# Peptides against a protein of PDB entry 3PUK: the designs that were tried, part 33

Target 1, 227 residues: chain A of PDB entry 3PUK
Amino acid sequence: ERGLKSVVWRKIKTAVFDDCRKEGEWKIMLLDEFTTKLLSSCCKMTDLLEEGITVIENIYKNREPVRQMKALYFISPTPKSVDCFLRDFGSKSEKKYKAAYIYFTDFCPDSLFNKIKASCSKSIRRCKEINISFIPQESQVYTLDVPDAFYYCYSPDPSNASRKEVVMEAMAEQIVTVCATLDENPGVRYKSKPLDNASKLAQLVEKKLEDYYKIDEKGLIKGKTQS

## One batch from the design tools (peptide; aimed at target 1 C108 D110 C120 I124)

Design b2_p13_7_s3 (made by RFdiffusion4, then SolubleMPNN; from b2_p13_7, 6 letters changed)
Fold by OpenDDE base, seed 2:
Structure b2_p13_7_s3 (fold): chain B 227 residues (1-227), chain A 13 residues (1-13)
Amino acid sequence: as target 1 above (227 residues)
Amino acid sequence: DFIRNDLLPNPFE
């Protein structure tokens, strides 16, 4: 059994670093809140150096231009992260870096994608979506990055019902990325409590897994595995 | 123009 951290690192190495690697070339890597946590959970700075990253910068911070270097953006497809990216390349005279490689941790909505394309397409060398939206903790343990998940899932206030559904959808999506990363189609198991949250989440995960594996990378349907 | 590529199938498309 492979540790989840190792699996995640291997996925990032293959999908991101190997994809944009050039011999003798160093890049600046830009991270957002999620990807900072993600990389911190599965690698060390020395690992990143080996992959050709000279320095890591926070995308949200004001940064000095390094116009001679290319930038690797490993970010979530959020308006905030995208806006920060666009500020780096928004004007011809104020480009912070030589060029950009963009790797999104999840599906980038067309609205955001089109905004990027319209503003700085000439500066972008790669744009890929790698579908890793979870944080590995231990060998087979992970955490989800869903804001206010605990609050809404356990809120007794009926006014939060709609938000609760949104949160559960987000959690289910992230769980599916775990399964995809592990190349598994698990049977979903849960322990029910007084609230039906676990059952609802399980149903959402099952549905999303079915949709995901309906057409896999090989056009095959995977059988259920044990996990 | 850059090329958009998905490394994994997107279940939401």
Scores: peptide ipSAE 0.047, ipTM 0.633, DockQ to the pose 0.402
OpenDDE base, seeds 1, 3, 4, 5: peptide ipSAE 0.044, 0.033, 0.027, 0.046; ipTM 0.632, 0.624, 0.577, 0.641; seed 5 fails the geometry check

Design b2_p13_7_s4 (made by RFdiffusion4, then SolubleMPNN; from b2_p13_7, 7 letters changed)
Fold by OpenDDE base, seed 1:
Structure b2_p13_7_s4 (fold): chain B 227 residues (1-227), chain A 13 residues (1-13)
Amino acid sequence: as target 1 above (227 residues)
Amino acid sequence: DFIRDDLLPNPFE
């Protein structure tokens, strides 16, 4: 039973691989910490080979230039990942690859986007944001990737209240990406006690789902699902 | 999904 995994793979295949695929062309794929986990959860190396990926490399590591090959960057929109990309293409003399295709797993902040545009625009053949910020575990199970979520959500220190809210917002956003990926608008269920974390998270998810489907024309017509 | 076409090279440059 790999329902969610197959849906995530299909989304990546359509949004990333089919989008930049050229017949007979092989690409090097660059991954960061999150996308390594993501792809490992929903595909095999043989699947990537079928999509025209010859080798996968970690964006954080020092890599040898392959100037005749194009690179596919499937990365999170973080300062760390963006900085690594900028090192690959920021200087004409330091270009590691022939060209870049960039696919972000989430919305890229304008500050980061502007840095890329200012330094590397001529090397970029494609830049696309996709909405996949979760790791599928089973057919109906996923894992969120929110740093320090456990610490702040379960901290007994009242001084962490503001940080807890930030974490809750990030978690809610990732849950909405799951719903978007599955094309669902579910009713939210939660188990309360001993903390109100689940109730607060549920409220945030409901609000964000409403906002998402108000903006998406396709979603506007779709009612609540029974998932 | 959102395409950031403003990053693409200007074909006239």
Scores: peptide ipSAE 0.070, ipTM 0.683, DockQ to the pose 0.078
OpenDDE base, seeds 2, 3, 4, 5: peptide ipSAE 0.038, 0.025, 0.047, 0.063; ipTM 0.600, 0.570, 0.657, 0.668; seed 5 fails the geometry check

Design b2_p13_8 (made by RFdiffusion4)
Pose (drawn by RFdiffusion4):
Structure b2_p13_8 (pose): chain A 227 residues (1-227), chain P 13 residues (1-13)
Amino acid sequence: as target 1 above (227 residues)
Amino acid sequence: SYRTNEELNEELN
């Protein structure tokens, strides 16, 4: 099947689970709020065992150290989500697990990355960005994770316009991960209609996905595709 | 910034 959640599942399995899967052994997977919703969206937690995951736990709440099991961090590049990882490895009196495998849902800010590039420890065996920043709500419908996006797009023009841009970029980069997961590099068009916001956004997506496929690393897609 | 997975792994090693 080619359901939107099937496509995403095919990506997670190959880009995440298979990428650190060691045939004979199992791991503990850690999730933040987003990745929880993402995984619950495209599979049952039963399917995870077959993928090398014996236990899933919330990265937010404190957890007991299992120093003989390797950890699979499947998290978003969020300050909260990352600060929690740094609690397990490095500073201080650490560690909690035998090894760390980090998989960011999206591009990791240099600011956050530096905070873990230091307290690195030999543990962090891998740090990849897989670029899946959306929810496969239905086999043909997707939703983003841009909190309070509607308000910050149609609010007046007061003080909280600086956040509008923050929301506008968050939508743009997040939309780009939708195209990348579909292995599409589509042409961009907007409606040029009420308030003309799709124009500003269409430009951000166009610019960002040009920079994106200048780096992919999957090498499957470059230049505009038939979409 | 934008970086590859290889670049991130190298920076951590």

Design b2_p13_8_s1 (made by RFdiffusion4, then SolubleMPNN; from b2_p13_8, 7 letters changed)
Fold by OpenDDE base, seed 1:
Structure b2_p13_8_s1 (fold): chain B 227 residues (1-227), chain A 13 residues (1-13)
Amino acid sequence: as target 1 above (227 residues)
Amino acid sequence: MLYTNKELDELLK
């Protein structure tokens, strides 16, 4: 039993691999920096082979075309990852693969989505958001992998106030994906002092949890859990 | 705007 790792793997298996599986078909999987860490934390290469993945490629690197195979993109909804995808399918003459399945780890902004739609919609067989933006470390431990989060949250420089807010928003969104993965709507607890960072983050998480469950896949409002 | 998975697929067809 791998605890949180097992839950994350099960969600990925259901939301990604089962969703695009075809009997006897092998796919090339493209990963970015975050999803490489994510999969490394919760599965082995043998697990991916069982799910029909023949090879794994880094989306940021130059890759040789394999025009007879379909590609599974498991990537973050960032301009960098999307731009790399667009280079693979942006023109008919430059298509590296037969077709694409795209699974985003979080909400894809309309600007990026529209850019994809305008450029290569005919090459895409699936495009989904699976809402996993954290790295499981242990049965009850995860990390958010937000660069410089500590710096911006605890910087004494007032000029970093705006950047601090952006980081706090991002962290709150990621925490909501943990709750969604666990199928829980918890009450948020925090330690106050010496700074108000924990309080601010808690408020953001509470708000985003409310928003998430109001518009969940089932169209239902989930009440607060007792923990 | 938040899209459902179904909506995303439909927009790309």
Scores: peptide ipSAE 0.021, ipTM 0.543, DockQ to the pose 0.682
OpenDDE base, seeds 2, 3, 4, 5: peptide ipSAE 0.010, 0.009, 0.021, 0.027; ipTM 0.450, 0.408, 0.557, 0.628; seed 5 fails the geometry check

Design b2_p13_8_s2 (made by RFdiffusion4, then SolubleMPNN; from b2_p13_8, 6 letters changed)
Fold by OpenDDE base, seed 5:
Structure b2_p13_8_s2 (fold): chain B 227 residues (1-227), chain A 13 residues (1-13)
Amino acid sequence: as target 1 above (227 residues)
Amino acid sequence: MLRTNKELDELLK
């Protein structure tokens, strides 16, 4: 399958599961709200079992310790998810798991890293940032996860202008992750009427794409691809 | 945008 779901799964398999795989080792996988939706969109439980995941747990919920097993945290770089992680490993005597592998779906702010460092750095075997901040729906369709995006983008209240900008920037970042996942630098097309939101978003995407490919992981500069 | 593994390791040390 050449659809977006397949591409996303392949990227997760390579960037996450292959990265931390140890022969014969099973892990507990911790997911947050976003990554639950993400994995649900592109794989089945049987796929995860094949990757050495014994069970999936919600990071937000209270969980019983499984101290003999390592945990794979596939989470968004948010204070909420990080705080839940810290609760699992913040106590020297009551760590929920043997060790942690952390894979963030996007860039993790230094402030969150500092919290991790100060609390449980010794418990972490791997920390990696990947670049998947979208939900694949169809072969060429994806959904963004930006809270209140609709509200702010279509708000008639001028006081929400700054918030609207923040939301659009977040959306643009997520679109760039799609492009990065697909290894594309497309020409952005949009419907400009009746509002200028699409135009503004397109401009942000173009800018962020340029920035991304200037300093991408492979150090490659790519030209424009198909829209 | 994303940090290298080396950079992340240094942040955790």
Scores: peptide ipSAE 0.138, ipTM 0.833, DockQ to the pose 0.498
OpenDDE base, seeds 1, 2, 3, 4: peptide ipSAE 0.062, 0.037, 0.040, 0.034; ipTM 0.788, 0.733, 0.751, 0.716

Design b2_p13_8_s3 (made by RFdiffusion4, then SolubleMPNN; from b2_p13_8, 6 letters changed)
Fold by OpenDDE base, seed 5:
Structure b2_p13_8_s3 (fold): chain B 227 residues (1-227), chain A 13 residues (1-13)
Amino acid sequence: as target 1 above (227 residues)
Amino acid sequence: MLYTNEELDELLK
């Protein structure tokens, strides 16, 4: 029994692998740092093989072209990951793969999206946002991949205030993806002592949850569920 | 943290 891991894997299977599956076709899968951790937490290589993935590659590293195969990019919507993708397909002279399927783990900013469209739209067969930005640890536990989160949240240096805000927003967004994955709209509870970090984060999560469910795919407002 | 292809294989084993 895998609990949250099973839910995450099932969502990835449905949203990513089933979406781009073609009978008898194998793909190369490109991962970044976050999605490597994500997949390692909820599946095995044998699972990926069953989904039609023959080889997995790190998007950040230099790779040999395999021009006869299509590539599945499961990546974060960051400039770094997008730039690596663009190096694979942005050149008119040589494309590294036959075509691309792109699945982002979260909302892709318009600036990055437009950059992709302007450069290599003809090579892209799919481009979707999956909205999974957390790492499942066990049935009821997950972690967030936010660099230096601890430092900025607990730094006594007032010069870090702006950075702390950015980190808090990023964490809140990731927590919302957990709720979305579980199809939950919880009432957020927290402990406020000794610092107000938990309170601030809770408020951000509440706000983002409201926004998320107001603009969901169904155009419905989901009522509060258990935390 | 960056991984080699071999490391990716081990992580997903």
Scores: peptide ipSAE 0.018, ipTM 0.562, DockQ to the pose 0.024
OpenDDE base, seeds 1, 2, 3, 4: peptide ipSAE 0.018, 0.016, 0.017, 0.015; ipTM 0.549, 0.591, 0.545, 0.518

Design b2_p13_8_s4 (made by RFdiffusion4, then SolubleMPNN; from b2_p13_8, 6 letters changed)
Fold by OpenDDE base, seed 2:
Structure b2_p13_8_s4 (fold): chain B 227 residues (1-227), chain A 13 residues (1-13)
Amino acid sequence: as target 1 above (227 residues)
Amino acid sequence: MLKTNEELDELLK
């Protein structure tokens, strides 16, 4: 099957589950809000069981320690998710799990990474960025997880200008992850409107695509393809 | 700065 959902699942299976798999070992998987939606969109619980996941836990919730089991953190590189992770491994006496495998859905900012490194590096067996920041809906349909994007993009209030730019950046980043997942570097096209939102977004996407392919997962640089 | 997965692993050692 060549649907977007299957492509996303295959990427997650390869980049996350196959990467940390150990024969006979079961892991607890920790999810945040985004990754819960992501996995729900492209797999079933039975699929996760087949990949060696015995239990799924919400990273934001208080959880009882299971110190004999390793934990797979599949989370967004946000302060909130990282803080929850750090609480699980912040002190030797308070470690909730035996060890951690961390897979971020996007690039982890240096500030957050350094915070992790300084606090609990010894507990981490893997730390990877898999670059999936979208939700597949149908074979050629996806949604972006950018709160209030519509509001800020079309707000006439000048006080929202800075927030509008933040939203545009976030959308561009997520679009790039779609391209990365599809293994494409498309030429960006847009429809002209009274507002320059489409043009601005297109420029951001193009820039971020260029940046991404400088250091993609395979170290490859791809030329532009037709969108 | 963007990092490779290998770089991330190395930084944790």
Scores: peptide ipSAE 0.101, ipTM 0.754, DockQ to the pose 0.788
OpenDDE base, seeds 1, 3, 4, 5: peptide ipSAE 0.100, 0.081, 0.039, 0.073; ipTM 0.750, 0.744, 0.714, 0.740; seed 3 fails the geometry check

## One batch from the design tools (peptide; aimed at target 1 F113 E129 N131)

Design b2_p14_3 (made by RFdiffusion4)
Pose (drawn by RFdiffusion4):
Structure b2_p14_3 (pose): chain A 227 residues (1-227), chain P 14 residues (1-14)
Amino acid sequence: as target 1 above (227 residues)
Amino acid sequence: EEPEFDFRHEKYFE
């Protein structure tokens, strides 16, 4: 099947689980709020065992160290989600697991990355960005994770316009991961209608997905596709 | 094993 959640599942399995899957052994997977919703969206937790995951745990709440099991961190590039990882490795009195495998749902800010590039420890065996920043609500419908996006798009023009841009970029880069997961580099068009916001956004997506496929590393897609 | 990092974010935020 080619359901939207089937496509995403095929990406998570190959880009995450298979990428650190060691045939004979199992791992503990750690999730933040987003990745929980993402995984619960495109599979049952039963399917995870077959993929080398014996235990899933919340990265937020404190956990008991299992220094003989390797950890699979499947998290978003969020300050909270990352600060929690740094609690397990490096500073201080660490560690908590035998090894660390980090998979970011989206591009990791240099600011956050540096905070983990230091307290690195030989543990962090891998750090990848898979670029999946959306929820496959239905086989043909997707939703983003841009909190309070509606309000910051139609609010007046007061002090909180600086956040509007933050929301506008968050939508743009998050939409781009939708195209990248579908292995599509589509042409961009907007409606040029009420308030003309689709124009500002259409430009951001156009610019960001040009920069994106200048780096992909999957090498499957470059230049505009038939979409 | 040695640490492996993805550097696409550095090129992206450049």

Design b2_p14_3_s1 (made by RFdiffusion4, then SolubleMPNN; from b2_p14_3, 5 letters changed)
Fold by OpenDDE base, seed 1:
Structure b2_p14_3_s1 (fold): chain B 227 residues (1-227), chain A 14 residues (1-14)
Amino acid sequence: as target 1 above (227 residues)
Amino acid sequence: EEPEFDERSKKYYK
């Protein structure tokens, strides 16, 4: 089916699997909560086997060492996921796998990046950031994964204003990653609600879209697409 | 294979 799921899968295939592919080599893939949902939404286990993945493991679980195999970490740039990775490679004598390929679903904060670099850079063959922070549901439907978004966005308590702004920024980032994945610069439309949250979110999305296309490697300012 | 650890996304350069 031609839809958002296929586009997301194609992006993952090219940005992750094709990037670390080696003929005849099998890898163990490590996933976190978000990337488990992401892959489950856009591919089957048979697709992963075709990409050279022998087994999928949860990064949060205790795992037996497989020192002869390389590991593919497809994870969110969170302290929890990074800490689990560091446990696998932080000690020279206790490495879980032969080497690591790391693909983050979004920008990795400098604090986390530097922590990885200082601890286990010699074990890492690739470290890349991709821009996929959403779950495709249908051809034109996706779900944002922002913790407590519902609670903070609809809270009448003014004390939650700062948290609401953080949540809106995170949602705006995820919407921009959808646009980037689809190679679109849409006009933002929203349904007005009693809370002026929709207009604020729209403004954040517009600003972030402008920033994204200004730094496009090809120097081509992409015009607005009709959505 | 040489490690490519310092590669960052476009987002970092913004």
Scores: peptide ipSAE 0.031, ipTM 0.623, DockQ to the pose 0.487
OpenDDE base, seeds 2, 3, 4, 5: peptide ipSAE 0.032, 0.028, 0.024, 0.031; ipTM 0.625, 0.618, 0.601, 0.629; seeds 2, 3, 4, 5 fail the geometry check

Design b2_p14_3_s2 (made by RFdiffusion4, then SolubleMPNN; from b2_p14_3, 5 letters changed)
Fold by OpenDDE base, seed 2:
Structure b2_p14_3_s2 (fold): chain B 227 residues (1-227), chain A 14 residues (1-14)
Amino acid sequence: as target 1 above (227 residues)
Amino acid sequence: EEPEFDERSKKYYS
């Protein structure tokens, strides 16, 4: 049995590295906070070298231009990461790199997508959304990367209700990405007490799983799997 | 190489 780490790595290799691979070409890879953790959890630097990555840079940091090299942006679809990308390729700034390949870890909101399109479409060779928004920890265990999840989910303050829903939605999305990566439609198991958070999360996951398989181009609706 | 910017996923989960 292949552990979740190996499955995630295989997914990234296929969806990202193989997608933009060109023989003899090296790229600079730009990572954000999430994708740094993601890659660190499932690969080594030597693995990235084998995939044609010469150096990894933090997208949030000020970086010197390397205008002769193409850049691979493996980033989350957040305003912060997108803004950093736009600074690298925006019309008002000197381009940091020759061209960009962008791979988002999740669905990019139309507002952000349109902002990119309007600003620097000519610099983008590829823009793809992949479905990996979780960190593999163990063979069958992953961690969710949702800021302040604990605080909002367990806050008794009614003023946090809206934020709690947003957090749960984000958690559900990440769980569904695990299922999609593993090509599974699991039955959801949870403990609901003492709070109803687990039940709400389960409902969100189930709904999103249904949506995922309904729109699957392969037309294969899988039954419930064990996970 | 022509930019393939419009090559985005039509699916939320792919």
Scores: peptide ipSAE 0.027, ipTM 0.603, DockQ to the pose 0.409
OpenDDE base, seeds 1, 3, 4, 5: peptide ipSAE 0.025, 0.026, 0.028, 0.029; ipTM 0.601, 0.591, 0.599, 0.608; seeds 4, 5 fail the geometry check

Design b2_p14_3_s3 (made by RFdiffusion4, then SolubleMPNN; from b2_p14_3, 5 letters changed)
Fold by OpenDDE base, seed 3:
Structure b2_p14_3_s3 (fold): chain B 227 residues (1-227), chain A 14 residues (1-14)
Amino acid sequence: as target 1 above (227 residues)
Amino acid sequence: EEPQFDERSKKYYE
């Protein structure tokens, strides 16, 4: 069994495909850079066909309108992806698809959410956040999608301190989404050498995990488990 | 089908 990959696929199937499934209906699926990598890591095209996806398109590319079909947007909550979505539906005369289902991989900032709502709310059938911000590599291994993480975390330049903090925060958020996906509250372990980055990241993760389980759907606080 | 918009997931952190 492909442990983590199977878990991620199951989550996507349940949270995205089952949520917008309509019998006999095919959809076009729009992906960005992150979700392309994500789906490629945990499913095959045949799996997507079984879920009612006829074709996959890149949201960043210019695409021909298919006005009779509904579109499923599985995208990251970034300005770039949101802007591309808005180009598809922002004008009444230039709608590329019949309607949109939007599933964000993480929490969408209110600024972006409000921008969508103001521009094309009538075209949107669903808008959800599913909290998958990592790429499964192996059964128990994943990678984070944090641009320039290596550069800022290991930068000797003090001027990058603020950027480093932002990167660390983003990494911690993504790790928490992994734990949530696996329903785990692990004890965090790290190697501190050569810098204190691992210690700082561990602290951020622990704090965010505590917050997550305090405010989870069941209001349950899980004890620390071993990872 | 009526649009079901503005459904937000819980924040994992404050």
Scores: peptide ipSAE 0.039, ipTM 0.635, DockQ to the pose 0.519
OpenDDE base, seeds 1, 2, 4, 5: peptide ipSAE 0.023, 0.025, 0.024, 0.025; ipTM 0.595, 0.608, 0.583, 0.604

Design b2_p14_3_s4 (made by RFdiffusion4, then SolubleMPNN; from b2_p14_3, 4 letters changed)
Fold by OpenDDE base, seed 3:
Structure b2_p14_3_s4 (fold): chain B 227 residues (1-227), chain A 14 residues (1-14)
Amino acid sequence: as target 1 above (227 residues)
Amino acid sequence: EEPEFDERSKKYYE
């Protein structure tokens, strides 16, 4: 069994495909860079066909309108992806698709959410946040999608300290989404050499995990488990 | 069909 890949696929199937499924209806699915990698890591095109997806399109590319079909946007909550969505639906005369279902991989900032709501609300049938911000590699291994993480974490330049902190925060957030997906509250372990980055990241993860489980849907606090 | 927006995802860190 492909442990983590299967878990991720099951989550996407339940949270995205089952949520917007209508009998006999086919959709176009729009992906960004992250979600392309994510789906490629945990499913096949045949799996997507079974879920009612007829074709996959890149949100960043210019696309021909298919006005009779609804679109499923599975995208990251970034300005770039949101701007591309807005181009598809922002003009009444230039709507590329019949309607949109939007599923964000993480929390969408209020500024972006409000921008969407103000411009395209009538075209949107669903808008959800599903909290999957990692790429499964192996049964128990994943990678984070944090640009320039290596550069900033290992930069000897003190001027990059602020950027390093931002990167560490983003990494910690993505690790927490993995734990949430697996329903785990692990004890965090790390190697501190050669820098304190691993220790700082561990502290951020622990703090975010505590906050997540304190405010989860059930209001339950899970004890630490072994990973 | 009216748009349906779920409640915003909970923030892990405020």
Scores: peptide ipSAE 0.027, ipTM 0.591, DockQ to the pose 0.556
OpenDDE base, seeds 1, 2, 4, 5: peptide ipSAE 0.024, 0.025, 0.025, 0.026; ipTM 0.603, 0.591, 0.582, 0.599; seed 2 fails the geometry check

Design b2_p14_4 (made by RFdiffusion4)
Pose (drawn by RFdiffusion4):
Structure b2_p14_4 (pose): chain A 227 residues (1-227), chain P 14 residues (1-14)
Amino acid sequence: as target 1 above (227 residues)
Amino acid sequence: SYSKMKERNKLFDF
């Protein structure tokens, strides 16, 4: 099947689980708010065992150290999500697991990355960015994770216009991970209609996905595709 | 900016 959640599942399995899967052994997976919703969206937690995950736990709440099991961090590049990781490795009196495998749902900001590039410890065996920042609500419908996006797009023009751009970029980069997961590099068009916001956004997506495929690293897609 | 993805993958490929 080619359901949207099937496509995402095929990505997570190959880009995350298989990438650190050691045939004979199992791991503990850690999730933040987003990745929880993402996984619950495209599979049952039963399917995880077959993928090398024996226990899934919330990265937010404190956990008991299992120094003989390797950890699979499947999290978003969020300050909260990352600060929690740094609690397990490095500063201080650490550690909590035998090894760390970090998989970011999206591009990691240099600011956050530096905070973990230091307290690295030999533990962090891998740090990849898989570029999936959306929810496969239905086999043909997707939703983003841009909190309070509607308000900050149609609010007046007061003080909180600086956040409008923050929301506009968040939408743009997040939409780009939708195209990348579908292995599509589509042409961009907007409606040129009410308030003309699709124009500003269409430009951000166009610019960002040009920069994106300048780096992919999957090498499957470059230049505009038939979409 | 995204170019750092390749560098970071290389850096933490153990």

Design b2_p14_4_s1 (made by RFdiffusion4, then SolubleMPNN; from b2_p14_4, 9 letters changed)
Fold by OpenDDE base, seed 2:
Structure b2_p14_4_s1 (fold): chain B 227 residues (1-227), chain A 14 residues (1-14)
Amino acid sequence: as target 1 above (227 residues)
Amino acid sequence: KYKRIKEIEKEFSK
């Protein structure tokens, strides 16, 4: 029942916490809407304490400066989250923390990345993209975090076609992050529906999986696995 | 994707 949760937690532990961990050092962790849900689904506060997190703060809320502590930003690569980060480090007078470790849950667009680079690079100790964009529910079940997915995917209105494609792209990306996390290259299975949404999504997933394994640093292309 | 990550790490990792 908790297999996927454990895998996700292990991934976060190795990719985020172990990456920035220093002996005897405590950090404040900043979360956004997605990462709050993500961590809540796979760990407890006691687990975070063991990883050197003293306090969890919502990145969207006004926060008092803690200038002696470093901050761990585990956030989605969205304009809203990035803007909140930039407010924390954009000026010397506004600097809320000693330094920042940034871990994005997905690929950060160049526009946002360049904005960060231009404004507060001196405050950043780490900046990585980790590929976790889903919420684990059960051993083999996860929840996609794509706003309005249901509405747009099932809309008969042709005016929503563009948005539907964007939503499907986001869903496919999140599914690929699951596969990457599990180190699997599954054969895509789907149930056909009248609107052929499942077929389109499956095609997107297959394409993205292919791209992912082609660029694997290990130079290894895995065959299809059972999942 | 991995190339980009390496570039980011090279630039920001201290």
Scores: peptide ipSAE 0.039, ipTM 0.714, DockQ to the pose 0.571
OpenDDE base, seeds 1, 3, 4, 5: peptide ipSAE 0.036, 0.036, 0.030, 0.033; ipTM 0.707, 0.649, 0.674, 0.642

